# Peptides against a protein of PDB entry 8BZL, part 96

Target 1, 228 residues: chain A of PDB entry 8BZL
Amino acid sequence: SYDRAITVFSPDGHLFQVEYAQEAVKKGSTAVGVRGRDIVVLGVEKKSVAKLQDERTVRKICALDDNVCMAFAGLTADARIVINRARVECQSHRLTVEDPVTVEYITRYIASLKQRYTQSNGRRPFGISALIVGFDFDGTPRLYQTDPSGTYHAWKANAIGRGAKSVREFLEKNYTDEAIETDDLTIKLVIKALLEVVQSGGKNIELAVMRRDQSLKILNPEEIEKYV
Target 2, 242 residues: chain B of PDB entry 8BZL
Amino acid sequence: SRRYDSRTTIFSPEGRLYQVEYAMEAIGHAGTCLGILANDGVLLAAERRNIHKLLDEVFFSEKIYKLNEDMACSVAGITSDANVLTNELRLIAQRYLLQYQEPIPCEQLVTALCDIKQAYTQFGGKRPFGVSLLYIGWDKHYGFQLYQSDPSGNYGGWKATCIGNNSAAAVSMLKQDYKEGEMTLKSALALAIKVLNKTMDVSKLSAEKVEIATLTRENGKTVIRVLKQKEVEQLIKKHEEE

## One batch from the design tools (peptide; made by RFdiffusion4, then SolubleMPNN)

Design b1_p14_2_s2 (from b1_p14_2, 5 letters changed)
Fold by OpenDDE base, seed 2:
Structure b1_p14_2_s2 (fold): chain B 228 residues (1-228), chain C 242 residues (1-242), chain A 14 residues (1-14)
Amino acid sequence: as target 1 above (228 residues)
Amino acid sequence: as target 2 above (242 residues)
Amino acid sequence: METPKSLLDEEANA
């Protein structure tokens, strides 16, 4: 009975539910991540917040731990499940290993979680891609991406969601050692990249920065406008 | 195609969860529920459809449920699903209180239920809940709060919002008339009546067809009160005079 | 569309 097997191979070897989950990601708001020298930056396209909606509840960038944060594209409710599990794992790791997770470790955990949901009967894939940024204990800045399939890779810069193609094309042209030489230049690069797909300036961008040994800082609209 | 009608929520080729969308469609046919956040309180107003003509005084809320001492909710959608979810909300709140010896924060209760809703969209053999909820509450962290959740497990905080029948029109009206920073509970009640009068599928708004609950703070305690029929009649009368 | 190899962190993927 096809009813138990949510994700099965097609005759040509495709996992349609994974591909369709990737289509859900492509409908998501654009997110961009850039690794600088001593900074990691996440930017997200703000959906037009309904006039009466509390902006606090529309955040697309969240901390997983003190040294790791995540942005996503796709299904918000799916993302919340992944975030919650990742947070629990980060805390568990601190308790058992007495050190914070590496960015790769938590990325691999998230990727493994996603992969299990592509193979388990009675579960659909997560309809999200994620950009995971942070610092390892040695102070190395990291950027990883995960997709609905559970694949993950390390990046210097990347983008996910609706405008990801245009943003990536911009980053390919403009990501240089000179462009990330300072924290401010790195932030400016992220903003410029997002402005390729975001129509109305700094008001429609959520931006977060993490520096070495510092907590996640979400920039306010006024701070963002200074870089535009 | 019939293949997507299975009890398991799966992605369409376009990346859509049709079972969630169909659940949302079912909610669109439910009675109207609205919530309005004020500076001095928060309210829920809901359409009452089951008027037993033989009951002299409607002592019960059909669509508004007290969850704990600091929170209430209103439901739009399948009644049986609503009963399950409201019971689960009460259990979550009670377990939290027992574990931590303090009331559950409003957003945490909403999120806990939303994770359950999401699970019913991801795990096989289950269908999405055909219910949207409005939550009103108070906690020490954010004060008065209004939340909305849907069958997908998405939620958001709101100053004012509406679910159920004609919700889009109601939200449009709320956007026009809601004054940020100046909203009193009194003004919110008047706005609720105004919106319901225009959006309910009734020829004339009557107190029998409307349930209103307010959540306020008195002497450092949360007070959840369902308005009496006479109080609702007075609000309707005042609106008709304006 | 293949993600451009130019943006990969080759050191971290090695």
Scores: peptide ipSAE 0.169, ipTM 0.653, DockQ to the pose 0.860; fails the geometry check
Fold by OpenDDE base, seed 5:
Structure b1_p14_2_s2 (fold): chain B 228 residues (1-228), chain C 242 residues (1-242), chain A 14 residues (1-14)
Amino acid sequence: as target 1 above (228 residues)
Amino acid sequence: as target 2 above (242 residues)
Amino acid sequence: METPKSLLDEEANA
């Protein structure tokens, strides 16, 4: 069956393993990214952590470099591989080019990596989509999305995972210049967007904020509740 | 039972590469891309299917890519495959420029990519790229040029051609309306709109659904320009008035 | 469907 062939086209031109990887993403926890004026914000849906589970070990938002961070939806193990390779590339770029990667550059790297896993025999696609945010060297905030196929685009705002449709619909209605006029408004927009699909308010949201010339900041639950 | 062997490079008993054919089927469902060569320039016109309100404004073209100062391409098929190939084209062009201190000739760039495409049909453990490309360019050897390449690694030069959805119908229309030796860029633009209006599965052609790029020569330099939405609207309006 | 040879760039295919 074509569905089990990792790197073959169906007669109708489908790559079923890529489509199935996209289904794995749709089962993932929701992630949202928003580009503000001088801020990028990532938000993710927290799954209920088991009472004995160390919450510190379940990070869905990670830094790739000082100027770039990523959220993902889908298979966490697959994400770790992508994140590690991206981090190595960021460091390599800094060593060889003497500048940090642009957000586009590292997105393209990740996208190319994903694409190769859709075309190489003996490799399945990565079961992840990613939102990649950060600042270019010129201080421009960027947001990119990539999917299991290796497709990538730049966005003002986007969402991935199980609630992505509802969150995107919300963002399409509410993303305005006024809504991102300030850092606080941008953060509030992300929270409101996630609340379309997340129950029980700020306790079930992880938020990361990167401001211009600042490191990634993970907001604590109390900080999140101030925006709710 | 057609054993679709995971080995993309195996001939059928009839000498067919089914994975290449299936890749071409994927392209057949992609948005239409047109290329038209004129005496004073060359153009690409592509169907824009993904209109996203949340896309970054920096994203000027979904399907048309600048390769270097003298070449651009349009893609039909799998977007991720297209991104890989367009990046490879840029790398090939850049390496040539660095090595020879002159721009790569258009056909050489096309051929270099076609060899890569072919390799993905020849070597085991690789699938074909699900992408066809139209290339527009200018070089000192042949002037304005239009090329088409497919997943097999085959390519050809064209005066006008189409890839993607309804490509056969588009090519038929181009054959009827293309005036050899008399084609201006202006007439080519009008022809592109005419063909897209007939080949796109839309009730009415709108500027938001069409990307057009032109390649011209101004003061001994190549100029690649993506038409603004207003310019495309004017072309559509003019077509509706004729 | 055979692409009409009439639209081929003979110089480029040569």
Scores: peptide ipSAE 0.020, ipTM 0.556, DockQ to the pose 0.010
Fold by OpenDDE base, seed 1:
Structure b1_p14_2_s2 (fold): chain B 228 residues (1-228), chain C 242 residues (1-242), chain A 14 residues (1-14)
Amino acid sequence: as target 1 above (228 residues)
Amino acid sequence: as target 2 above (242 residues)
Amino acid sequence: METPKSLLDEEANA
């Protein structure tokens, strides 16, 4: 009875549709985010692309704006809706405020969007968690996470999806000031973290890097293999 | 078919709004939040379930939100719902300030949010917010104030109250120990620690697990201050020595 | 989500 498309409270105070959306996230491909000193890095587990699939069509990391990018775990179709809304908001903010969004601002926007889908009639929660990284206008690197409930927090490092537990355990042990002292070390940390759960090495990793005052760079497989 | 359980705007045969009750049940499982009104200030004390090791100089508590220069709130319940409601409170306060060129009176801010909460219980296609709030504030009309609101949109002014886990037990203790007209902020802080020590499901109360904010008036200005961990430790230590 | 508390950005969450 409480498993309806409409998110309602159970007698014990649970929002089952939100919990089920979180289960959908846990089934998603693993994504990791790490904030370095002057770099933010997103890594995502690539599913084995079928021989005939255009690799360009399976983007798990996307730019929201020039200074913000997002990775997600969970339902790809749901992610498209969130990404599109976020992109529109980033552009709207640039037009109205004349500055790019802060990473917190766009995270809060996404979080509020998700929350509304947990409270609106005939809507289910978004079956996605997101890692949102970027630089504020002052050049401060930021990492945020959102979940299906619309909660969000800032992180030094975090992971979402099926391998998130193992990746987080790795990050908890290995995230130190020394481990992020350089951009290359930060990238290496992300790759090592993903390798805890990703089979077949660097070939199954998508990696995006945003450095201070630089555009988003997606690393090619050859560049990733140099860090393995 | 539990039809009444799934609709927010439908009374049960007994006249109950089950979704509101279930939202309140969700709040009952949240961390404890206390509010105590004193003669010289108001405080909020909240259970920190998420102990961040590096909480040195957190100006803004995990569960305590500054709303404007004269008001703060604490929240028990669903964090995402809380974030939406606290943002709305800030927006309402800002709009009022812009419109009237003076801070919104405390009760008016509480009422404005309560009307929103109530609407989510009465209009079809919405669920109640799974959130109760404690509000502390100062205004020129009533001085120091403490309010509580629940998912139904009901609110009340209080001398002392509690929301979240073990709230009923906490309220009973507050009723026993609260001395009307004689409550100083210092005594209120001691009372908050006493109540939290008994109502929190912890083996030992530690400063890491408690956040406290005070609202006072200094030189004709409201001062909202989150106590440092060391100050909370001293309060706990004093309580253990009594 | 079990939040790895050690990895939180406390300054940004403040």
Scores: peptide ipSAE 0.145, ipTM 0.566, DockQ to the pose 0.592

Design b1_p14_2_s2 (from b1_p14_2, 5 letters changed)
Fold by OpenDDE base, seed 3:
Structure b1_p14_2_s2 (fold): chain B 228 residues (1-228), chain C 242 residues (1-242), chain A 14 residues (1-14)
Amino acid sequence: as target 1 above (228 residues)
Amino acid sequence: as target 2 above (242 residues)
Amino acid sequence: METPKSLLDEEANA
């Protein structure tokens, strides 16, 4: 029975619930992350929000702290749990260590949380992958990805969700030192990468930019159109 | 029966812990990791599956983790489980150092993690970790050491061993070629390349597909070094010439 | 997931 949300090994050594959670991520809206020289950029495919849906309620990019933001693909409800726990950890770290978290630290925290949900009875894996970007206290830009298994890696650029394959293929071809030489070129790279899977141009893209020593900025549609 | 496979790690009617066996099966599909103890050092050699095309001289070890100044480990199995366990090893080692003002003995660190692994096989609501580890270390009690642990929480000390894909064949080769009491780190490196060349499902062994770390003692300090790609290439070339 | 090898941050993973 599918009813026991118990992640167990199959006879051939597979964790089917983790694999199925990865399939849930593949059905999610595409998200892209790129690390530039002094900038990190997240882009997300806007699902056609029903005309009556408040666009403010469908944010797929969120701040975890002043120096860290996250985009996700997969189950929005699962993402809320992860985001809330990550925010609490960021605040706790500031209180206990008197410094903001490193991007690696908070990624490892999220990854460990996800991993525990793959190992605990009565719990299913989180049906989300996340791109986590930000700046360490030394001003180093970072990009990490984590998946439902709790695996995480640092990236120069990556994508998650339904269009991730096509976007990654684009990034593999187009991510060069020249392509990220400036903040504007880095933003343009993210937009071009998303346009591989998004049909209706800048109107269907959510874009967030974090520059060195600056807060997270979500670009408006008009700002995005300038890069298209 | 299928009923025992889908529950917490419980005994089958035959007395088997199927979830532990299935975790070991998952490890059997992981990249090969070798450990070899020598008189003058210990090494880990691991199959690198993720070859980044842009990986130049990056000291990135995918499967070899430094635990403290005196110990390192390699991992075969689920990467996320490996990350949790390697982090726990670091925490245990650090807590011991803080409490006793000396480094944790190698076997004590291995045992502490094995107790955790065992607990995940016994307590309800948990699955086994899908990870085997090789540990290399030095301490003042036993000198250079090599340990292996599996998902059951069992561990053992070894002169040479292998985990992951084709581990049984690798162990057989190690038994044939390992010379007790005569093993230098240089000869151990050559043996590691020889075994990996035969056990990795590759037509030709390349330095890009292998990571090697050595643990030695220099001037009364432990030195853990990941070999550069050029050094691994030289070892492979030497093996091809023999 | 075939992790695109070319996009890994090797320095940050090291």
Scores: peptide ipSAE 0.101, ipTM 0.536, DockQ to the pose 0.592; fails the geometry check

Design b1_p14_2_s3 (from b1_p14_2, 6 letters changed)
Fold by OpenDDE base, seed 3:
Structure b1_p14_2_s3 (fold): chain B 228 residues (1-228), chain C 242 residues (1-242), chain A 14 residues (1-14)
Amino acid sequence: as target 1 above (228 residues)
Amino acid sequence: as target 2 above (242 residues)
Amino acid sequence: METPKSLLDEEANK
């Protein structure tokens, strides 16, 4: 059975393990990314942290470098591997090229990594999609998405995970130049988008903001509530 | 789905890793392990299923392992897998110490092992480890810490948690009785006994069936101590009197 | 994935 083998083509040309990895992503917590004019914003559905769990260890948004951050949907352990590889590459690039990576470059690296795991007989695909945001050296904000197949595209706004369809539909209707005219409006757009699928308001949202020439800032629940 | 459980860890059509889930199920049948974080220390309490007569003489913890001077772990699941992973933890910690001339931070050690666990869920010719671990430790970055990891390579920090048999019930009890910010090691020990007594479904909890280790700081050094049977007996007795 | 074409960054994908 082709669907039981590690990443082989079906007779109809499908890579079932990749498709099944995409199903794993769909079970993941929802993540949303929006590119503003001078800001990039990532928001993630915060699953109710178990009462006795340390919230510090349940981060779904991480920095890859000073100018790049990533959110993911799917298997957390798989994501950690990708994040670690990406971080190493970011540092390597700084050492060899003497400049930070472009958001596209690091996205392509991650995509290539994922693709290799879809082609090797000894590996299963990564069960993650990622939203990668940041600023290029010229100050241009960027948003990219990559999926388990290793494909990637640039976006103005996008969502991944369980509620991605609803969030994307919201973004299609509400992403306008007016809606991203200011940093605050851009943040508000992300929050509103997530609230389409997240219940109980700002307490269940993790939000990260990167402004031009600034480091990644993770907003606290009180800060998020100001935008609701 | 029975069709995907027999081969190396692959995704089901629904996006599930059944081999990982089955490993977790196996752990659910293992002896109970508890971890509780206190203000002045952290503890592990584990069910002893094999009471060997020699356990009275040999401070051999069947389920609690010292990893280095600042960390210990308990295991639930397949013993052989546990031995491999605990050995690997020790090696990782040792290599770090040699490389950096300082102890490995607790979370870094946990993460390093979790990456190994994850790899065994992704690479062909490998099966997931049938083991969950609780880690207790101290480092200069976060102080006393408690972590849990599972066969998937996921981990999290906890104030209190449980793995193994009846873990869900134990966690529920911990949620009810754990007093955030007010937990002393003494109170944590009492809570551990309380939870184990209820979780192990025994009429009387015996000290022979419980292993407890505490991790504290004394004079700027980490002290990991396995409680003597007599000490555990005293804790049980105190619980029975309350 | 039915990717909404309207949210694509056409300039960056060129």
Scores: peptide ipSAE 0.139, ipTM 0.654, DockQ to the pose 0.871
Fold by OpenDDE base, seed 4:
Structure b1_p14_2_s3 (fold): chain B 228 residues (1-228), chain C 242 residues (1-242), chain A 14 residues (1-14)
Amino acid sequence: as target 1 above (228 residues)
Amino acid sequence: as target 2 above (242 residues)
Amino acid sequence: METPKSLLDEEANK
C-alpha cells in the first residue's frame, strides 16, 4: 500500500507520509506565535512537567541565533535535529556572509531541509511544524510557520499543535492593531490565546519574547501571572 | 538498496511511529533500572536478572556501564543494542576529549547519542534501538545530573526516575518519597532499596539481584563506585529493620 | 482545516 511506502505519491496525488506527519504535529503541545509592532512572542503549552523532571530539559522554545527563535509542535527528537542544523546554518551564514540570517532565510533553509526528507528514499518526513520568529537586520519583526511538507508562509499570528484550531480562531477574532499596540498587549494576546486550550493558567505556559534589538527573553511564571 | 527503504520507520495514519512504540513496549519488560539524584551524589540501581552463581564477586555490573571518568549509564532493553550504544557513548566522549582537551558535558553526550537514536527512527534500513538509558554524571556546568533517554531519541533530566519493568509504580513511589533539596546520597540509597523492594518482581529482595553504582566527588575528582554485595546487603537489612 | 487567511502576512508573502 502507498501509505506504507516511503514518501511516494498515491494514485490520487497524496503524499500520505507527509499527511501522517502532520497528524503527529496535531498531537503535539500547542504553540502560538504573534508578531507585534516591535516585538515577537512565542508561547507554548507546558505539558505538565512530571514531578521530579528537570524543567530545563523540557524547553520547547529555543534560540536559533541572537535574532531568531523557534517553537515547535510534534516529535521532540525530530525538532532537535532541525534546530541543530538551523543553528549551524545561522553560524555559517554569519561567517560567510558576515551578517545574521534573515528570518525568511533560515525559515527557507528549514523548509528546504524538511522538503528533502519528503522526497528522499529511505527517509520519513520530520514530524514537526515550527513557528520561527525574529527580527531582520532592518528591525522588522517576522513570524513564519513551516510544516512537515516543507511549506512555509509568513504570518501575523499563528498556532500549531493540538490546540491550534481553537487558538487560531481566537487570534482571528482578537488580532487587531489595537491588540498589538504595545508590547504588553501583544504578550497578553498570546497568553489569552493559549488559555483557550491550556488549563490552570500561567503555570502551564512557556513564554518567550524578543523585542527589537534585544535578545530572547523567557518569562518566568511570576512574570506570566502578571498578564493573566 | 530498495529493500532497505521498506524497513524505514514510518508514520501511521494517526501520526504514530509504531516501531518506536513497540521498542518502548519491549523495554517495559526489561529489568528495572532506577536513578536518583542527591545533593552530594547520584546513583543507579539496576535489577540483575542473570545471576551466574559461579561468578565470584561480581566486580562488573551487567547493566551499569562506565562511560568516562565523570559519567555512567544503566540500560533497559536489548543487550546487544545496549552494547552498541554504550560503546558509541564512550567513543563520542573520547573524541570530544581529544578535540577539546576537556571532558564532554553530560547533557551534550546524552544529546549526541539521542541524535543517533533519532536517526535510527528516520532513516531507511534501520530500526529503532530497543533500549532506554539512564545516565548519571558530573560536570562543572550543572554538577550532578541524571538523564533518561528512550528509543525515539527523546531525553530529559530528572531528580529521580525509573525505566524497565514496573517503572510506573517505581516513579509513583519516587514522587511520594523524594524530598527535593533534602536528598542525601545515603537517603537516596535507602530510597532506591525501598523502591526496588516493592517494584521488583521478586518475593524477597537480595543483594545478588541488585546492582548499585554511585557517583560522587572526592577531592575535586569524580568517583564512580559499584557497591559491593556486602554493602547492598547492609542496605537491604537496614530497610528491613525499619 | 485551512489556516485563516486573515492572519497571513500578505506583505511578507509577496
Scores: peptide ipSAE 0.188, ipTM 0.663, DockQ to the pose 0.884; fails the geometry check
Fold by OpenDDE base, seed 5:
Structure b1_p14_2_s3 (fold): chain B 228 residues (1-228), chain C 242 residues (1-242), chain A 14 residues (1-14)
Amino acid sequence: as target 1 above (228 residues)
Amino acid sequence: as target 2 above (242 residues)
Amino acid sequence: METPKSLLDEEANK
C-alpha cells in the first residue's frame, strides 16, 4: 500500500514514489555533463530514431536561457514541464532582478519544484534527473545535477540515466586538470565517456557545448566524428 | 490500521501521527549530527557520507548550513527537504532583519520554522518534512545557544545533543562526559570527536568523513567557521593519542 | 546573495 501512496513515508522511512521515480530515470537515455575551464559540455545518448521520425523533434538538450542549458534522463513529458517552468523563471528573473539567473539559482528553483511534487498528495514526483550547465555572470562555468527527490549538487563532471554508473566510473578515472586543459580536450573527454555505453560512435551521440560568452552550440555528427 | 499510516495528517485511534513517526525513522538512518554548547562557543559536528571525487569543491559543507551571520544549522534526514527548510530559515531571518533592522533572535527563528513543520503535519495534502535540525547561534538575549527540532515541529534548547544514526547512544555519551559550566570549545571539540568515533558506523574515523563548524564571538562579532580537514585530522589524532 | 523566494508564499499565492 505504501508503494502506491503518493508522498507518503513507509514505516521504515522510505518515500517509495521518489525511489520509483529514480528507477524511471535509470531507464532513461544516458546523459553526461563536464565542466571545463572555460567550457561546459553536455552529451546525450541518441535513441535510434525511427526512419520517419524528424530528428529535430527529439532534442534532449534544451536551453533554459542564453547562459544555461539542461540535459535530462527519464520521462520526456515530465521534463517538458520542468523546462517550461524553468524558462519562465529565467525570464522572470531577468525582468525583476535585471540579471540572468546563476546556474545555482535556476538549479535550486528546479530542485524546489521537484521537492514540492514529492510533498503534495495531489502530485507524483517528476520522473527525471537533470544536468544543468552554464555560466554565471562572472564567467564561472557551472555544472549541477538534480534528481526526482529535489536534491541538487554541483559537480565537476557527472552522468545520469541507464549508463550513468559506467560513465561516472570513467569520469572518476579520467577527469583531471590535464584532461580539461583545453576546450577540445574537454569535448573529447565527454565523447570518450559516452562511448563507454554508446555503440556505433558519434552517430548515436548528441553533443552540446557552451563556451564563455557564447551561445549554446549543438555539434553536428561530422563535428563529433572529428573528436573520435 | 494501515489507513492511518497512509494519510499524512490523521491521528490513529491511539492518538499517534504515524507519518511523523515514519519521518523520524528516516532521520534515524541519516548521518549523525552533534551539537555541543560551550562557555565560549557552540559547535556542530556532522558525518559526511557523500565523498565523491567529482563533486565541485564549492561545497564546503554537506550538512552544515550558514543561516545568517549569527546562526548555522546541521541537518539529518532527506536532503531535499533539508534544502527547502534551510532556504526558509534564511528567508525568515532576512525578512526579520529587514522589518526590525536587527538580527532575528535564535529561538524565534527556530520557532518560525517549527510552525511550518507543524503545519505540514496538520494540513491535508502535505507530508511531514523528513528532517531534524540542530541550530547553533548567538544573540544578545541568551548568548550562545543550541536547539534541536524534529518533523513534528517540536523543538528544545540543549547543552549537547545528537540527531541521526545512533543518536541515542551519542546522547548517552554526551550526558556522561559533558561537564556543565566547565565546557570550553576546545573540550567540546574533543568530546565531539570522541562521540563521533564511537557512533559512526566506521572502523576508523577520518577527517574526510567529518564536518565541524564552530560559532564564536570575536571583537563583538559572531564568527562561524568550518574547520579545515587538517584541523579535524589534528583533533582525531589527539583523540587517538589519549 | 539572491534573496530566496519562499516556496510557501508561492503556494499561498496560487
Scores: peptide ipSAE 0.008, ipTM 0.520, DockQ to the pose 0.024

Design b1_p14_2_s3 (from b1_p14_2, 6 letters changed)
Fold by OpenDDE base, seed 2:
Structure b1_p14_2_s3 (fold): chain B 228 residues (1-228), chain C 242 residues (1-242), chain A 14 residues (1-14)
Amino acid sequence: as target 1 above (228 residues)
Amino acid sequence: as target 2 above (242 residues)
Amino acid sequence: METPKSLLDEEANK
């Protein structure tokens, strides 16, 4: 009998492969997302890039479309598959509907994709959680999270990966209307949140910012240090 | 525990893909492959294990494969798996060329194969490929490039890296000796010999046991060249004199 | 661990 990867219910009603995929996520680098008033910010823990590694190829924040970007925690190769499919869907939507996707739409698409991989015979779940941020066509900033199960929710702020618990605790205490009153304050909040789990300051943080009607901007280390 | 070893595409309770890890372990026992990026070119150096005693001149590369006019790769791991993957790389590159009437960008070729590798870690009835690859190439977007991919479908760009036997030690040596921004192809070749001499499980490094390929640009064209045995001998001799 | 409800976007989740 071919030991096919099948996600099945345990006697007590658990989907072990989904739970185990969540364990893979917990081992991933920490990612943080925060929705501001007119800005969305993603921050990711940089693993110590090997001295000889090209930093360009180690990016954990990527654009799905002009108005949507994503960070993830977990298996990088799995994430690439999800990203590619999401990008195709974003382009397809533009062609067929003649409008960009809403952040909720593309999140739901990704969530549905993940869910199918928890139910399809011969497939294992994706070992990733994702933070998806962007702007709807009406200019509303959005933040969503997906997990290996395909569940998704909208958030004001959230974190995923190995340091997620500590970061979330920080955000619960510090996410206020005052803390996100300006774009700069929102960025500072993300950086401060990541610094709860990241050692050596701004050098180990990847930070991306998207403002209304603007493209995704990846901040360089010098720009990040200005907020530390 | 044993149940997870027999199933190729499931997570362990700890969130690990053991079959991928085991594939990587298998690669650790394969012959050493090294890649070094220079300002004026990029090279692959690989351990040759199959030496036909009756052949005076080795005209073929055992571990280095030309993929297209602008890219080559070296492989560490299961030979049959390597043959399949190198063939796929060639097909992908050719299909792209036919479709777009331009060469496939280096990273796109790497990612295309990595997506295949990843699929073999996620779909039932498949096992991971027991192969890691080093890719060298040139394109108009990023110039000279060096990539590494593993059985998981992960990849990365590198200035210098190593796969196969004693790869960790080789990487450590590369980190110590690689001079960022000052690396010429000539110096890269010397560094490759130095590292291989220390990492290969041989008493003495010989030209018959080493394959080296260089990728350069000449007159607006990419040139991929496998070094002749005599050229490798000269490099080894020079290293021994230093 | 239950994600803290305080960080949920209640409007977007309705």
Scores: peptide ipSAE 0.173, ipTM 0.659, DockQ to the pose 0.871; fails the geometry check

